Peptides against a protein of PDB entry 5D63. Designs and how they scored, part 163

Target 1, 292 residues: chain A of PDB entry 5D63
Amino acid sequence: SLRRGIYHIENAGVPSAIDLKDGSSSDGTPIVGWQFTPDTINWHQLWLAEPIPNVADTFTLCNLFSGTYMDLYNGSSEAGTAVNGWQGTAFTTNPHQLWTIKKSSDGTSYKIQNYGSKTFVDLVNGDSSDGAKIAGWTGTWDEGNPHQKWYFNRMSVSSAEAQAAIARNPHIHGTYRGYILDGEYLVLPNATFTQIWKDSGLPGSKWREQIYDCDDFAIAMKAAVGKWGADSWKANGFAIFCGVMLGVNKAGDAAHAYNFTLTKDHADIVFFEPQNGGYLNDIGYDSYMAFY

## One batch from the design tools (peptide; made by RFdiffusion4, then SolubleMPNN)

Design b2_p23_5_s4 (from b2_p23_5, 11 letters changed)
Fold by OpenDDE base, seed 3:
Structure b2_p23_5_s4 (fold): chain B 292 residues (1-292), chain A 23 residues (1-23)
Amino acid sequence: as target 1 above (292 residues)
Amino acid sequence: MRELFEEERARLGVPLDGKPVYA
């Protein structure tokens, strides 16, 4: 079954993603097909899927940017019914905002069925143009129509997945203690991570013995990412991934504080040096403590 | 991702902390 998480939802037939038009929080804002850029944040095209307890394979879909929810207008079963952003809550009982999401017949893509109407989210006519209509449409689970098939590209990790990525890294000290701060994390592209670093002022910050040294840089970076998250997204229930580590060198005579994030495939961590903005597979230290 | 190699580290000249580790 689909895991709780943040997804970029892409049509299986054409290079279009499910987009909340202009990222608007207004009730009735159209959800449309729109082009996307791989390995970027795709601001209006990220959706938090929250599983509904005791309702199999059923979710709400919250637009990360607007904080509004995918909504089938009036819950109508009529083909062509608009799918819009609308105010809601993660665990609503409103069937207009409840979506059953299961694998399609091809085993890789998903279909998105409205819980109440039993119609499917449809990229009308497979239109690849920006602003193409997305609507509820009649269909079946076994139908191969690519207009109703969607790839769910996971853009987040659970705390457990992050923990696993850390655990498999060779630069972890035997005394390592990790502290998990959140449950689900949006993983940023490096370009975005770097931009936050630049905007934080850290590139111009001067290293000063003890008064502003490695730990200050590392914590400042995490604070900057946290603030960026709060300022950028209206949805709740997730964090932005940015870890802090304390590490010791192989000789055991030096320690360092640094950041880390996850690789593109979310399988590994990569170290980030906030003093120079560098990404490293080996920062020269083994972590004995992390919080993220 | 971009790997920062040793030559680049040297060029940038930013000091990394070498705080002592105690038993």
Scores: peptide ipSAE 0.029, ipTM 0.538, DockQ to the pose 0.073
Fold by OpenDDE base, seed 5:
Structure b2_p23_5_s4 (fold): chain B 292 residues (1-292), chain A 23 residues (1-23)
Amino acid sequence: as target 1 above (292 residues)
Amino acid sequence: MRELFEEERARLGVPLDGKPVYA
């Protein structure tokens, strides 16, 4: 079963992703196929899948950028019916915006069926060009047609996944306490994380004893990431991953405050030093406290 | 947030201030 999360949704047949055109929040904005760049944000191509309680395998799909929802125009079952962005809510009862998402017959890709019409999200003609039509189209769950098969690449982690990644890291103190602030986190590429760091002004900030030392740098970075998230995305119900840690050195005679994020595969954490913008697998401290 | 930091540091008997990495 598909987990709640943020996904980049890629066609199984051609290198095209489900894209809300121009990231527009206007009702009726076309959802189209568009090229993408691996390991980047792909701004208009991120979708928050929210599972509907008590309705098996059924979700709303909120465009992260626009805050609007994937919508089958008029809920029509006619082949070729437009799929658009439209205003909505995460737990709507509008069948135009409810999507049953299950594994295809190949066991790797998913099919996206409109709850009401029972038609499937289709990259029309398998067109790989930017702006290619995505529409509702007749189909079945067991068909092999790649026009209706989609890979759901997870771009976020749950708090539980983050907790697990922290727990298996060798640089965690035996007294570690973690404080979870949110439920789902968009994980940024390092390039984006670094850019936020640069834009925060931290590269030019001066360390000063107690008044602006390691904890101030670490908190400033987290605040910058939080603000970036709020300023960048219109969807709700998720956060941007940026943790704060306090650690103690092996000798037990020094402490440090720093940041951390997740590796690309979401399996591990990597430490980030906000005083110099460095990424480290070992920052020289074992964390006894984190919040994220 | 300072209070949380201080409590955890005190619990471990660790110095309040961290080592600077950036001059």
Scores: peptide ipSAE 0.028, ipTM 0.644, DockQ to the pose 0.467
Fold by OpenDDE base, seed 4:
Structure b2_p23_5_s4 (fold): chain B 292 residues (1-292), chain A 23 residues (1-23)
Amino acid sequence: as target 1 above (292 residues)
Amino acid sequence: MRELFEEERARLGVPLDGKPVYA
């Protein structure tokens, strides 16, 4: 079953992703096929899947950028019915915005069925061009038509997954206490994480004993990421992953404050030094406290 | 959050940045 999370949704047949055109929040904005760049944010192509309680395999899909929801126009069961962005809520009862998402017959891709119409999200004609129509179309769960099969690439982690990644890292102190601030986290590519760091002004910040030292840098980075998230995305119900750690060195005579994020596969954490923008597998400290 | 920093440092007795932190 599909977990709550942020997904990049890619067609199984052609290199096209489900894209909200221009990231517009206007009702009726077309959802279209569009090219994407692997290992980048793909701004208009991220969707928060929110599971509907007590309705098996059924979700709303909120565009992360616009804050609007995937919507089958008039809930029509006619083939070719437009799929658009439309205002909504995560736990709506509007069947135009409820999508049953289950694995296709190939066991790797998913199909996206409108709850009301029972039609499927279809990349019309498998068109790989930018702006290609995505529509509701007749189909079946077992049909092999790649126009209706989608890979759900998870771009976020739950707090539990983050906690697990931390727990298996070898640079965690035996006295470690973690404080979870949010429930779901968009994990940024390092390039984006670094750009936020640059834009924060931290690269030019002067280290000063106690008044602006390691903890200040680490907190400033987290604040910068938080602000970037708020300024960049209109959807709610998620955060941007950026942790703060306090660690102690092997000798036990020095402590440091630093940041951390997750690796691309979300299986591990990587430490980030906000004083120089470096990523390290070993920062020379064992974390005894984190919040993220 | 500041109080958590102070609590943890007090628990470990480790100076931040290798320097003592004074109350």
Scores: peptide ipSAE 0.031, ipTM 0.668, DockQ to the pose 0.237
Fold by OpenDDE base, seed 2:
Structure b2_p23_5_s4 (fold): chain B 292 residues (1-292), chain A 23 residues (1-23)
Amino acid sequence: as target 1 above (292 residues)
Amino acid sequence: MRELFEEERARLGVPLDGKPVYA
């Protein structure tokens, strides 16, 4: 079953993703096929899938940027019915905004069926051009039509997944205590993470004994990421991943405060030094405390 | 957040300050 999370949804037939046109929050904004750049944020192409309690394999899909929801116009079962962004809520009962998402017959891609109409999200004619129509279209779960098959590239992690990644890391002190602040985290590409760091002013910040030292840098980075998240996205129910750690060296005679994020595959953590913007697999300290 | 930092450092008996990475 598809897990709650943020997804980049890519057509199985052509290099096109489900895109909310211009990221607009206006009701009726077209959802279209659009090109994407791998390993980037793809702003208008991120969707929070929220599972509906007690309804198997059924979700709302909230555009992360606009905060609006994928909506089948008038819930019509007619082939070619527009799919667009529309105001809604995560746990709506409106069948126009409820989507059953299950594996296709190929076992790797998914199909997206409107709960009410039983039609499928279709990249019309498999058109790979920017702005190509996405519509509800007749189909079946076992049909092999790539116009209706979608890869769900997970862009977020649950708090449990983050916790597991930390637990696997060899640079964790035996006395480690972690504090989880959120439930779901958008994991940023390093380039985006670095850009936030640059924009925060930290690269030009002066280290000063006690008054503005390692803990201040680490907390400032987390605050910058948090503010970036709030300013960038209109959807709710998720956070931006950026952790703070306190660590002690092997000798036990030095400590450090630093940041961390997740690797591209979300399986491991990587340490981030907010004083110089470096990413390290080994920062020279074992973490005894983290919050994220 | 300072309170958490101080509490954990006190618990472990580690230095109050971390090693600077740059001057």
Scores: peptide ipSAE 0.031, ipTM 0.657, DockQ to the pose 0.499

Design b2_p23_6_s1 (from b2_p23_6, 12 letters changed)
Fold by OpenDDE base, seed 3:
Structure b2_p23_6_s1 (fold): chain B 292 residues (1-292), chain A 23 residues (1-23)
Amino acid sequence: as target 1 above (292 residues)
Amino acid sequence: SKDLPISELPRMEARFQAFIASQ
């Protein structure tokens, strides 16, 4: 079953993603096919899938940027019915906004069926052009039509997945204490993480004994990421991944505070030094405490 | 210096605990 999370949803046939046009929050904004750039934040193409309790394989899909929901216009079963962004709630009972999402016959892609109409989200004619129509269309779960097959690329991690990644790191010691603040985390590409760091002013900040030292840098970075998240996305129910870690060096005579994020595959952590913007697999400290 | 003497660890931990508690 598809897990709760943030997904980039890509067509199985052509290099096109499900895009909320202009990221607009207006009711009736078209959802269209649009090109995307791998390993970047595709701003209008991220969807929070919220599973509906006690309704098997059924979700709402909230556009991360606009905070609006994928909506089949009037819930119509007619082929070619528009799929739009529309105001809603995560646990709505409106069948126009309820989507049954299950694996296709190929075992890798998913199909997205409207709960009420039983029609499927369709990239009309498999059109790879920007702005191509996405509509409800007749179909079956077992047919191989790539117009109705979608890859769900997970862009977030659960708190449990993050915890597991941390636990696998060889620089985490038995005395480590981790504190989890949220349940689901959008994981940023390093380029975006770095840009937030740059925009925070930290690159120009001077290390000063007692007044502004390592823990100040690390906390400032987390604050910057938090603010970026609040300013960038209208959807709720997730956080931006940015860890703060307190570590002790191998000699046991120095302590350092730094940040960490997750690798692209979400399987490992990478350390981030907020004093210089560097990413390191080994920052030279063993973790004593962390929160994220 | 990038880091701090180990003697600062309790202070740093206390600050982190305070932050966590405020969330």
Scores: peptide ipSAE 0.443, ipTM 0.919, DockQ to the pose 0.819
Fold by OpenDDE base, seed 4:
Structure b2_p23_6_s1 (fold): chain B 292 residues (1-292), chain A 23 residues (1-23)
Amino acid sequence: as target 1 above (292 residues)
Amino acid sequence: SKDLPISELPRMEARFQAFIASQ
């Protein structure tokens, strides 16, 4: 079953993703097919899937950018019914905004069925052009029509997944203590992470004994990422992944504070030095405390 | 990178604990 998380939802037939047009928060904003760039933040194409308690395989889909929800217009079962962004809540009972999401017959892609109408999210005519219509359309779970099949590329990790990635890292101290601050984390591409670092002013910050040293840099990066998240996304219920670690060097005579993020596959962590913007698999310290 | 003497570790930990507690 599909896990709670943030997804980039890509058509199985053509290189098009489910896009909220212009990221607008207005009710009735069209959801359309749009091109995307792999390994980047596709701003209007990220969707938080929130599972509905006690309703099997059923979710709301909140656009991360706009904070609005995928909505089948009037819940109509007519083929060609518009799918739009609309105000809502994560645990709504409005069947216009409830989507049953299960594996398609190919075992890799998903189909997205409106809970009420039983029609499916359809990239009309498989049109790969930007702005192509996405609509509710008649279908069945076992049909092979790629217009109604979608890959769910997970862009986030749960706190548990992050914890697991940390735990298996060889540079974690035996007495490691981790503190989890949130439940679900959008994982940024390194390029975006670096850009936040640059925009924070940290590259221009000077290391100064006691006044602005390693723990200041690490906290500043965490704050910068947090602010970026708050300023960039209207949806709630997630955070931006940016860890802070406290480590001790191999000689045992120095302590350092630094950051970390997750690798592209979300399976491992990579250390980030906020003093120089470098990414390292081995930062030279055994991390014994962290929060994220 | 610039790190600190190990003697600063307790202070650093305390600061981080304070940050965590504030969240």
Scores: peptide ipSAE 0.444, ipTM 0.918, DockQ to the pose 0.865
Fold by OpenDDE base, seed 2:
Structure b2_p23_6_s1 (fold): chain B 292 residues (1-292), chain A 23 residues (1-23)
Amino acid sequence: as target 1 above (292 residues)
Amino acid sequence: SKDLPISELPRMEARFQAFIASQ
């Protein structure tokens, strides 16, 4: 079954993603097909899938940027019914905003069925142009029409997945203590992570003993990422991944505070030195404490 | 050096704990 998380939802037939037009929060904003750039944040194309308790394979889909929800207009079962952004809540009972999401017959893509109407989210005519209509359309779970098949590219990790990635890293002290602050984390591309670092002013900050040293840099980066998250997205129920870690060097005579993020495949962590903006697989310290 | 003497570790940990507790 589909896990709770943030997804980039891509058509199985053409290189188009489900896009909330202009990222607008207005009720009735069209959801359309739109081009995307891999390994970047596609701002209007990220959707938080929240599973509905006790309703198998059924979710709400919240647009990360606008904070509005995927909505089948009037819940109509008529083919060609508009799919729009609309105000809602994560655990709504409104069938216009409830979507049953299960694997298609090909075993890799998903189909998105409206819970009430039983119609499917359809990229009309498989149109790959920007702004192409997405609508509810008649269909079945077993048919192979790529207009109604979608790849769910997971852009987030659960706290458990992050914990597992940390645990696999060879530079963890035997008495490691991790503190989890949130449940779901959007994982940023390194380019975005670096840009936040630059915008924070840290590249121009001078290391000064006691008054502004390694722990100050690491905490400042965490704060900068937090602020970026708050300023960038209207949806709730997730955080931006940015770890803070304490480590001890191999000689055991020095301590360091630094950051970390996840690799592209979310399977490993990579260390980030906030004093110089460098990414390292081995930062030269054995980690014993972290929070994220 | 960009790091601190090991003697500073307790202070650093305490600061991190305070941050965690404030969330």
Scores: peptide ipSAE 0.446, ipTM 0.919, DockQ to the pose 0.836
Fold by OpenDDE base, seed 5:
Structure b2_p23_6_s1 (fold): chain B 292 residues (1-292), chain A 23 residues (1-23)
Amino acid sequence: as target 1 above (292 residues)
Amino acid sequence: SKDLPISELPRMEARFQAFIASQ
């Protein structure tokens, strides 16, 4: 079963992703196929899948950028019916915006079926061009047509997954205390994380005893990431992953505050020093406590 | 990077707790 999360949804046949055209929040904005760049933020191509309680394998799909939802026009079962962005809510009962998402017959890709019409999200003719039509189309769960098969590349982690990644890190102290602030976290590429750091002004900040030292840097970075999230995305129900950690050195005579994020595979953490923008697998401290 | 003496740990923890509580 597909987990709640943020996904980049890529066609199984051609290098095209499900894209909300121009990231527009207007009702009726076309959802189209569009090229993407791996390991980057594809701004108009991220979708929050929210599972509907008590309805098996059924979700709403909210575009992160626009805050609008994937919508089958008039809920029509006719092949070629437009799929658009439209205003909605995460737990709507509108069948135009409810999507049953299950594994295809190949066991790797998914198919996306409209709950009401029972038609499938289809990249029409497998067209790989930017702006290619995505529509509802007749189909079955077991057919192998790649026009209706989609890879769901998970771009977020649950709080539990983040906790697990932290717990297995060798620099976590035995008395570690972690505090989880949110339920779902978009994980940024390091390049984006670094750019937020640069834009925050922290690279120009000077360490000053008491007035602006290590905990100020670490908290400022988290605040910068939080603001970036609020300013960048219209969707709700997720946060941007940025940890703050308090650690003690091996000698036990110094304490440090620093940041951390998750690795690309979401299985491990990497430490980030906000005083210099460096990423380290070993920052030289054992974790005492953290929040994220 | 520059860190702080271990004697600052309680203050730092308190600051973190205050931040957590404000969220």
Scores: peptide ipSAE 0.439, ipTM 0.917, DockQ to the pose 0.879

Design b2_p23_6_s2 (from b2_p23_6, 14 letters changed)
Fold by OpenDDE base, seed 1:
Structure b2_p23_6_s2 (fold): chain B 292 residues (1-292), chain A 23 residues (1-23)
Amino acid sequence: as target 1 above (292 residues)
Amino acid sequence: SKDLPISRLPEMEARFEAFIASV
C-alpha cells in the first residue's frame, strides 16, 4: 500500500511528471504533464498523499505549492474529463478529489483511479510535451497502458523513518535523546539545503564567544529552513527536514552543535556544519541530543 | 574555534530543551 507522504509522480512511459500548471491556486487550474529535473525541487510537481481512514488505498492529493487538490472535473466518468487543481481538504468526502492508488500489473508503477468515476488518471496519448493533457480516462487495473501508469517517487520521510536513519548512524551516542517535532518531512536535495544556508546570511556570520557560537549557528540554520518552508509552500501537514544535534568530541573536552539532513535514499543521515556549509559523514562528534 | 569547551555543554542542553519546549 502507498504510504502517506510527498511524492513526485512520474509517468511510466515518458519522462513527464504530474504538474499543476503555473502552481496556481485557482480552482480549475489544469494539471498537465511536464518535464522535470532529477535531484531538484520540481516546485509544481510535488503532491502530498493523505490516506483516507477506513477507505482502502484511497487518498487525497494536495499540491504542495498551491495547497489545492487534484480534482476530476464534475466527477465525470467520460474519457477526456479534465483533471484540475481545486480547493479542498485532506479528508474530504468529495469523490471528485478521492483517488484510489494501487500497484499496476507491473508491480512497480501505480495507477490512480478516481474513487467516484472509476476512471484513471491518464497522460493523454502519452504526450511527453510540456503542458500535455492529463485527464480521466476509462481503464482497468490490470491493463498495461503506460499512459495510466505512474511512478511515485517518495520525497519525504515520516518521523519514524528519520528516527530509524538516526538510530543506525555509527556516530550517535547510545543514550541518544531525539525530539520529534513533526510527522512528515520533505527531504531537500543538498543543493537546495545549501542554497537556503547561503540565503540565510550564515556564510557571512562570524563566530563570537557566547553571543553567536555553535548552537546559534545550528538554530539559525533550522530557522532559515523553517522560514523557507513557510514562504515556499501553501500546503500544510508537513515540515522541511532540518535537524539540530549536540555532540561531544572523542576526547570529551569539547561540545558542538550542528545540523543534519538525510541522504538521497533516506536511509542515512549526513551531518551539516552551519559554520562552513560542509556536509560530512563524520563530523567528529558523538551526538546524543537532537531535534527535528 | 567552531566548538565550545565541555563546561558549556549544560548551557547548550538547556538552550536546546528550551527551544524544544517552545515549539
Scores: peptide ipSAE 0.351, ipTM 0.892, DockQ to the pose 0.832
Fold by OpenDDE base, seed 3:
Structure b2_p23_6_s2 (fold): chain B 292 residues (1-292), chain A 23 residues (1-23)
Amino acid sequence: as target 1 above (292 residues)
Amino acid sequence: SKDLPISRLPEMEARFEAFIASV
């Protein structure tokens, strides 16, 4: 079954993603097919899937940018019914905003069925152009039509997945103490992470004994990422991944505070030095405490 | 230096613990 998380939803037939037009929060904003750039933040194309308790394989889909929800207009079962952004709540009972999401017959892609109408989210005519119509359309779960098949590219990790990535890292000390602050984390591309670092002013900050040393840099980076998250997205129920660690060097005579994020595949952590913006697989310290 | 002497570690740890407790 599909896990709670943030997804980039890509058509199985053409290089087009489910896009909330202009990221607008207005009721009735069209959801359309749009091109995307891999390994970047596709701002209007990220969807938080929230599973509905006690309703198998059924979710709301909240646009991360707008904070509005995928909505089948009037819940109509007519082929060609518009799919739009509309105000809602994560655990709504409105069947216009409830989507049953299960694997297609190919075992890789998903189909997205409206709970009420039983029609499927359809990239009309498989049109790969920007602004192509996405609509509710008749279909079946077993049908192989790529217009109704979607890849769910997971863009977030659960706290448990992050913890697992930390735990398998060879530079984590045996007495590691981890503190988890949130439940679901959007994982940023390094380019975005670096841009936040640059915009924070940290590149111009000088290391100063006691008054602004390694722990200050690491905490400042986490604060900058948190602020970026708050300023960038209208949806709730997730955080932006940015960890802080304390570590001791191999000689045992020096301590350091630094950041970390996750690799592209979310399977490992990569260390980030907030004093110079560097990414390292080995930062030269064994971490024993972290929070994220 | 980017890092600190090990003697400063208890101080850093205390700061981190305080931060975590405040969140």
Scores: peptide ipSAE 0.345, ipTM 0.889, DockQ to the pose 0.820
Fold by OpenDDE base, seed 4:
Order: structure tokens, then C-alpha cells, then sequence
Structure b2_p23_6_s2 (fold): chain B 292 residues (1-292), chain A 23 residues (1-23)
């Protein structure tokens, strides 16, 4: 079954993603097909899938940018019914905003069925143009029509998944102490992570003994990422991944505080030095304490 | 990068714990 998480939802037939037009929070904002750029933040195309308790394979889909929810207009079963952004809540009982999401017959893509109408989210005519209509349309679970098949590219990790990635890292000390602050984390591309670092002013910050040293840099980076998250997204129920670690060097005579994020495949961590903006697979310290 | 002497580790750890407790 589909896990709770943030997804980029891409059509199986054409290089188009489910896009909330202009990222608008207005009720009735069209959800449309739109081109996307891999390995970037596609701002209007990220959806938080929240599983509905005790309703099998059923979710709300919250647009990360707008904080509004995917909504089938009037819950109509008519083919061509508009799919829009609309105000809602994660655990709504409104069937207009409840989506049963299950694997298609191909075993790789998903179909998105409205819980009430039993129609499917359809990229009308498989139109690859920006702004192409997405609508509710009649269909079946076993139909091979790519207009109704979607790849769910997971853009987030759970705290448990992050912990697993940390645990696999060879530079984590055996007495590691991890502290989890949130439940679900959007994982940023390094380019975005670096841009946040640049915009924070940290590149211009001067290392000063005790006044502004390694722990200050690491915490400042985490704060910058947190602020970026708060300023960038209207949806709730997730955080932006940015870890802080404390480690001891190989010689055992120095301690350092630094950041870390996850690799593209979310399977490993990569260390980030907030003093210079560098990414390293081995930062030269054995980490034993972290929070994220 | 600029790190700190190991003698400062307890202080650093305490700061981190305090930060964690504050969130």
C-alpha cells in the first residue's frame, strides 16, 4: 500500500505531473498537467498523501505549496468533472476529497480513484501541454489507459526511514543517540539545500572562538532550513530534512558539530559542513549524537 | 573546517541537549 508521504505524481504516459495551477490556495483552483524538472523542487506539484484511518488504501492529497486538497467538484461521477484544489483537512470525511490509491495492473503505477464517485483521476486525452485538464473520468482498476495511471515519486522520508539511513552509515558511533523532532521530512535536492545555506548568510559568517563556532553554524543551518520550510509551504504535517550531528575526530582530540541530509535515493546520509557549504561522505568525525 | 578541542565536548553536548529539549 502507498505510505504516508510527500509525492511528485507523474503521468505514466507523458512527462506531465499533477500540478495545482499557480499554487493558488483559492477554492476551485484547477489541478492540471504540467511539465516538471527532475531533481528539483517542483513547487506546485508536491502532494502530501495522508492515509485515512480504517479506510483501506484511501488518502487525502494536500498540495504542499497551497495547503489545499485535491477535490472532485461536487463529487460528480460524470466524465470530465473538474479536479480542483479546495480547502479541507487531512482526515476529512468529505468524499469529494477522499482518494483510493492502489497499484494499477502494471504493478508500477498507481490509479487514483475518488472514494465517492468511483471515477479516476484522468489526464484528459493524455495531453502533455502545460495546463492540460485533469478530471474525474470513468474507468476500471485493470484498465491499461495511461491517462489514468500515475507514478508516485516519493519526495519525503519518515523519521524511521531517516533513522535507518543514519544507522547504515559507517561513521556513526556505536553509542549513537538520535533525537527525532518530526514524523515526515521533505528531502531537498542538494542544490536547494545549498541555496538555503547561501541565503541564510552563513557563507559570510565568521568563525569566532566560543562566540560563533561549529555548533552555532550547525544550528543556524537547521534554523535556516526550518524557516525556509515555514516560509515556502502552507501545508502542515511535515518538516524539511536537515540534521545536526555532534562528532569526535579520529584522533579523539577534537569535537565538531555539523549538518547532514539524505542522498537522492534516501538510503544514505551525506554530511554537510555549514562553515563552507561542502558535502562529504566522510566528514572526518565519528558522529554519536544527532537530531533532525 | 574549524572544530573544537575535545575538552569542549561536554559543553557542546549540553547545548545540543538543551536545544533538543526546547523544541
Amino acid sequence: as target 1 above (292 residues)
Amino acid sequence: SKDLPISRLPEMEARFEAFIASV
Scores: peptide ipSAE 0.350, ipTM 0.890, DockQ to the pose 0.894
Fold by OpenDDE base, seed 5:
Structure b2_p23_6_s2 (fold): chain B 292 residues (1-292), chain A 23 residues (1-23)
Amino acid sequence: as target 1 above (292 residues)
Amino acid sequence: SKDLPISRLPEMEARFEAFIASV
C-alpha cells in the first residue's frame, strides 16, 4: 500500500518523470514526461499523494509547485485522453482527479489507474523526450508494459518516521523530549539546505553574548527554511524538514543549540551547525530536546 | 561554533518551549 507522502514519479522504462509543464497553475496545463536530475529538487515533478478515506488504494495527486491536481480530461476512458493539472482539493469526490495506485506485476513499480475511467497513466510510446505526452490509456493491472509502470521515489517522511530516525541516533539522550509540529515533511538535499542557510544571511551573522548566540542561530535557520517553504510551494499539507535541538557536551559544563536534517535514505539524522554551515554525524553534544 | 555555559540551559529550554507554543 502506498503511504501518504511526496513522491518523484519516474517511468519504469525510460529516464523520464511525471512533470507539470512549466509548473503552471492554469487549468488544463499538460502533464508531460521530462528529464530529471537525481539528488536535486525537480521543482515541477513533486507530487503529494493524499489517500482518500475509506477508498482503498485511492489518492489525489497534488503538484507541490503549482498546487493543482492530476486530472484526466473529462474523465474519458478513451486511449490518448490528456492528463493535465487542474484546480482541486485533497479529498475531492471528482473521479477525474481520483487515482488508484497499486503495485504492478513486478512488485517494485506502481500503476496509476483513474478511479472513474479505469484507464492507466501512460507515457505514450515510452517517449523519453522532454514534453512527451502522458495520457490515459487502456490497460490491466497485470500486464508488463513499462509505459504504464512508475517508480514512486518518496521524498518526504511522516512525523513518525522522523521520530524513528531520531530515536536510533547514538547521540540522543535517554530522556529525549521531541516535539512534533507537523505531519509530513519534505526532506531537502543538503545542497538545497545549505543554499537556504546562505540566503538567510546567517553566514554573515556573528555570535554575540546574550544578544545573538547559539539558540538564535538555530531558530533563525528553522525560520529561514519555513519561509523558503512558504515562498517556494503552492501546495499545502506538508512542511519542510528542519529540526532544532538542545544538547549538553560530554563534560557537562556547556549547552548548545543546533539544527538537524535527515540523511538521503531518511533512516538517520545528520547534525547541522548554523554558525558555520557544517554537517556532522557527531556534533559533540548529547541531544535531549528537539522540535521539528 | 560557540556554545553557552550550562547555567544558561534553563533559559534555552524556556525559549524553545515558548517557540514551540507559538507554532
Scores: peptide ipSAE 0.347, ipTM 0.889, DockQ to the pose 0.878

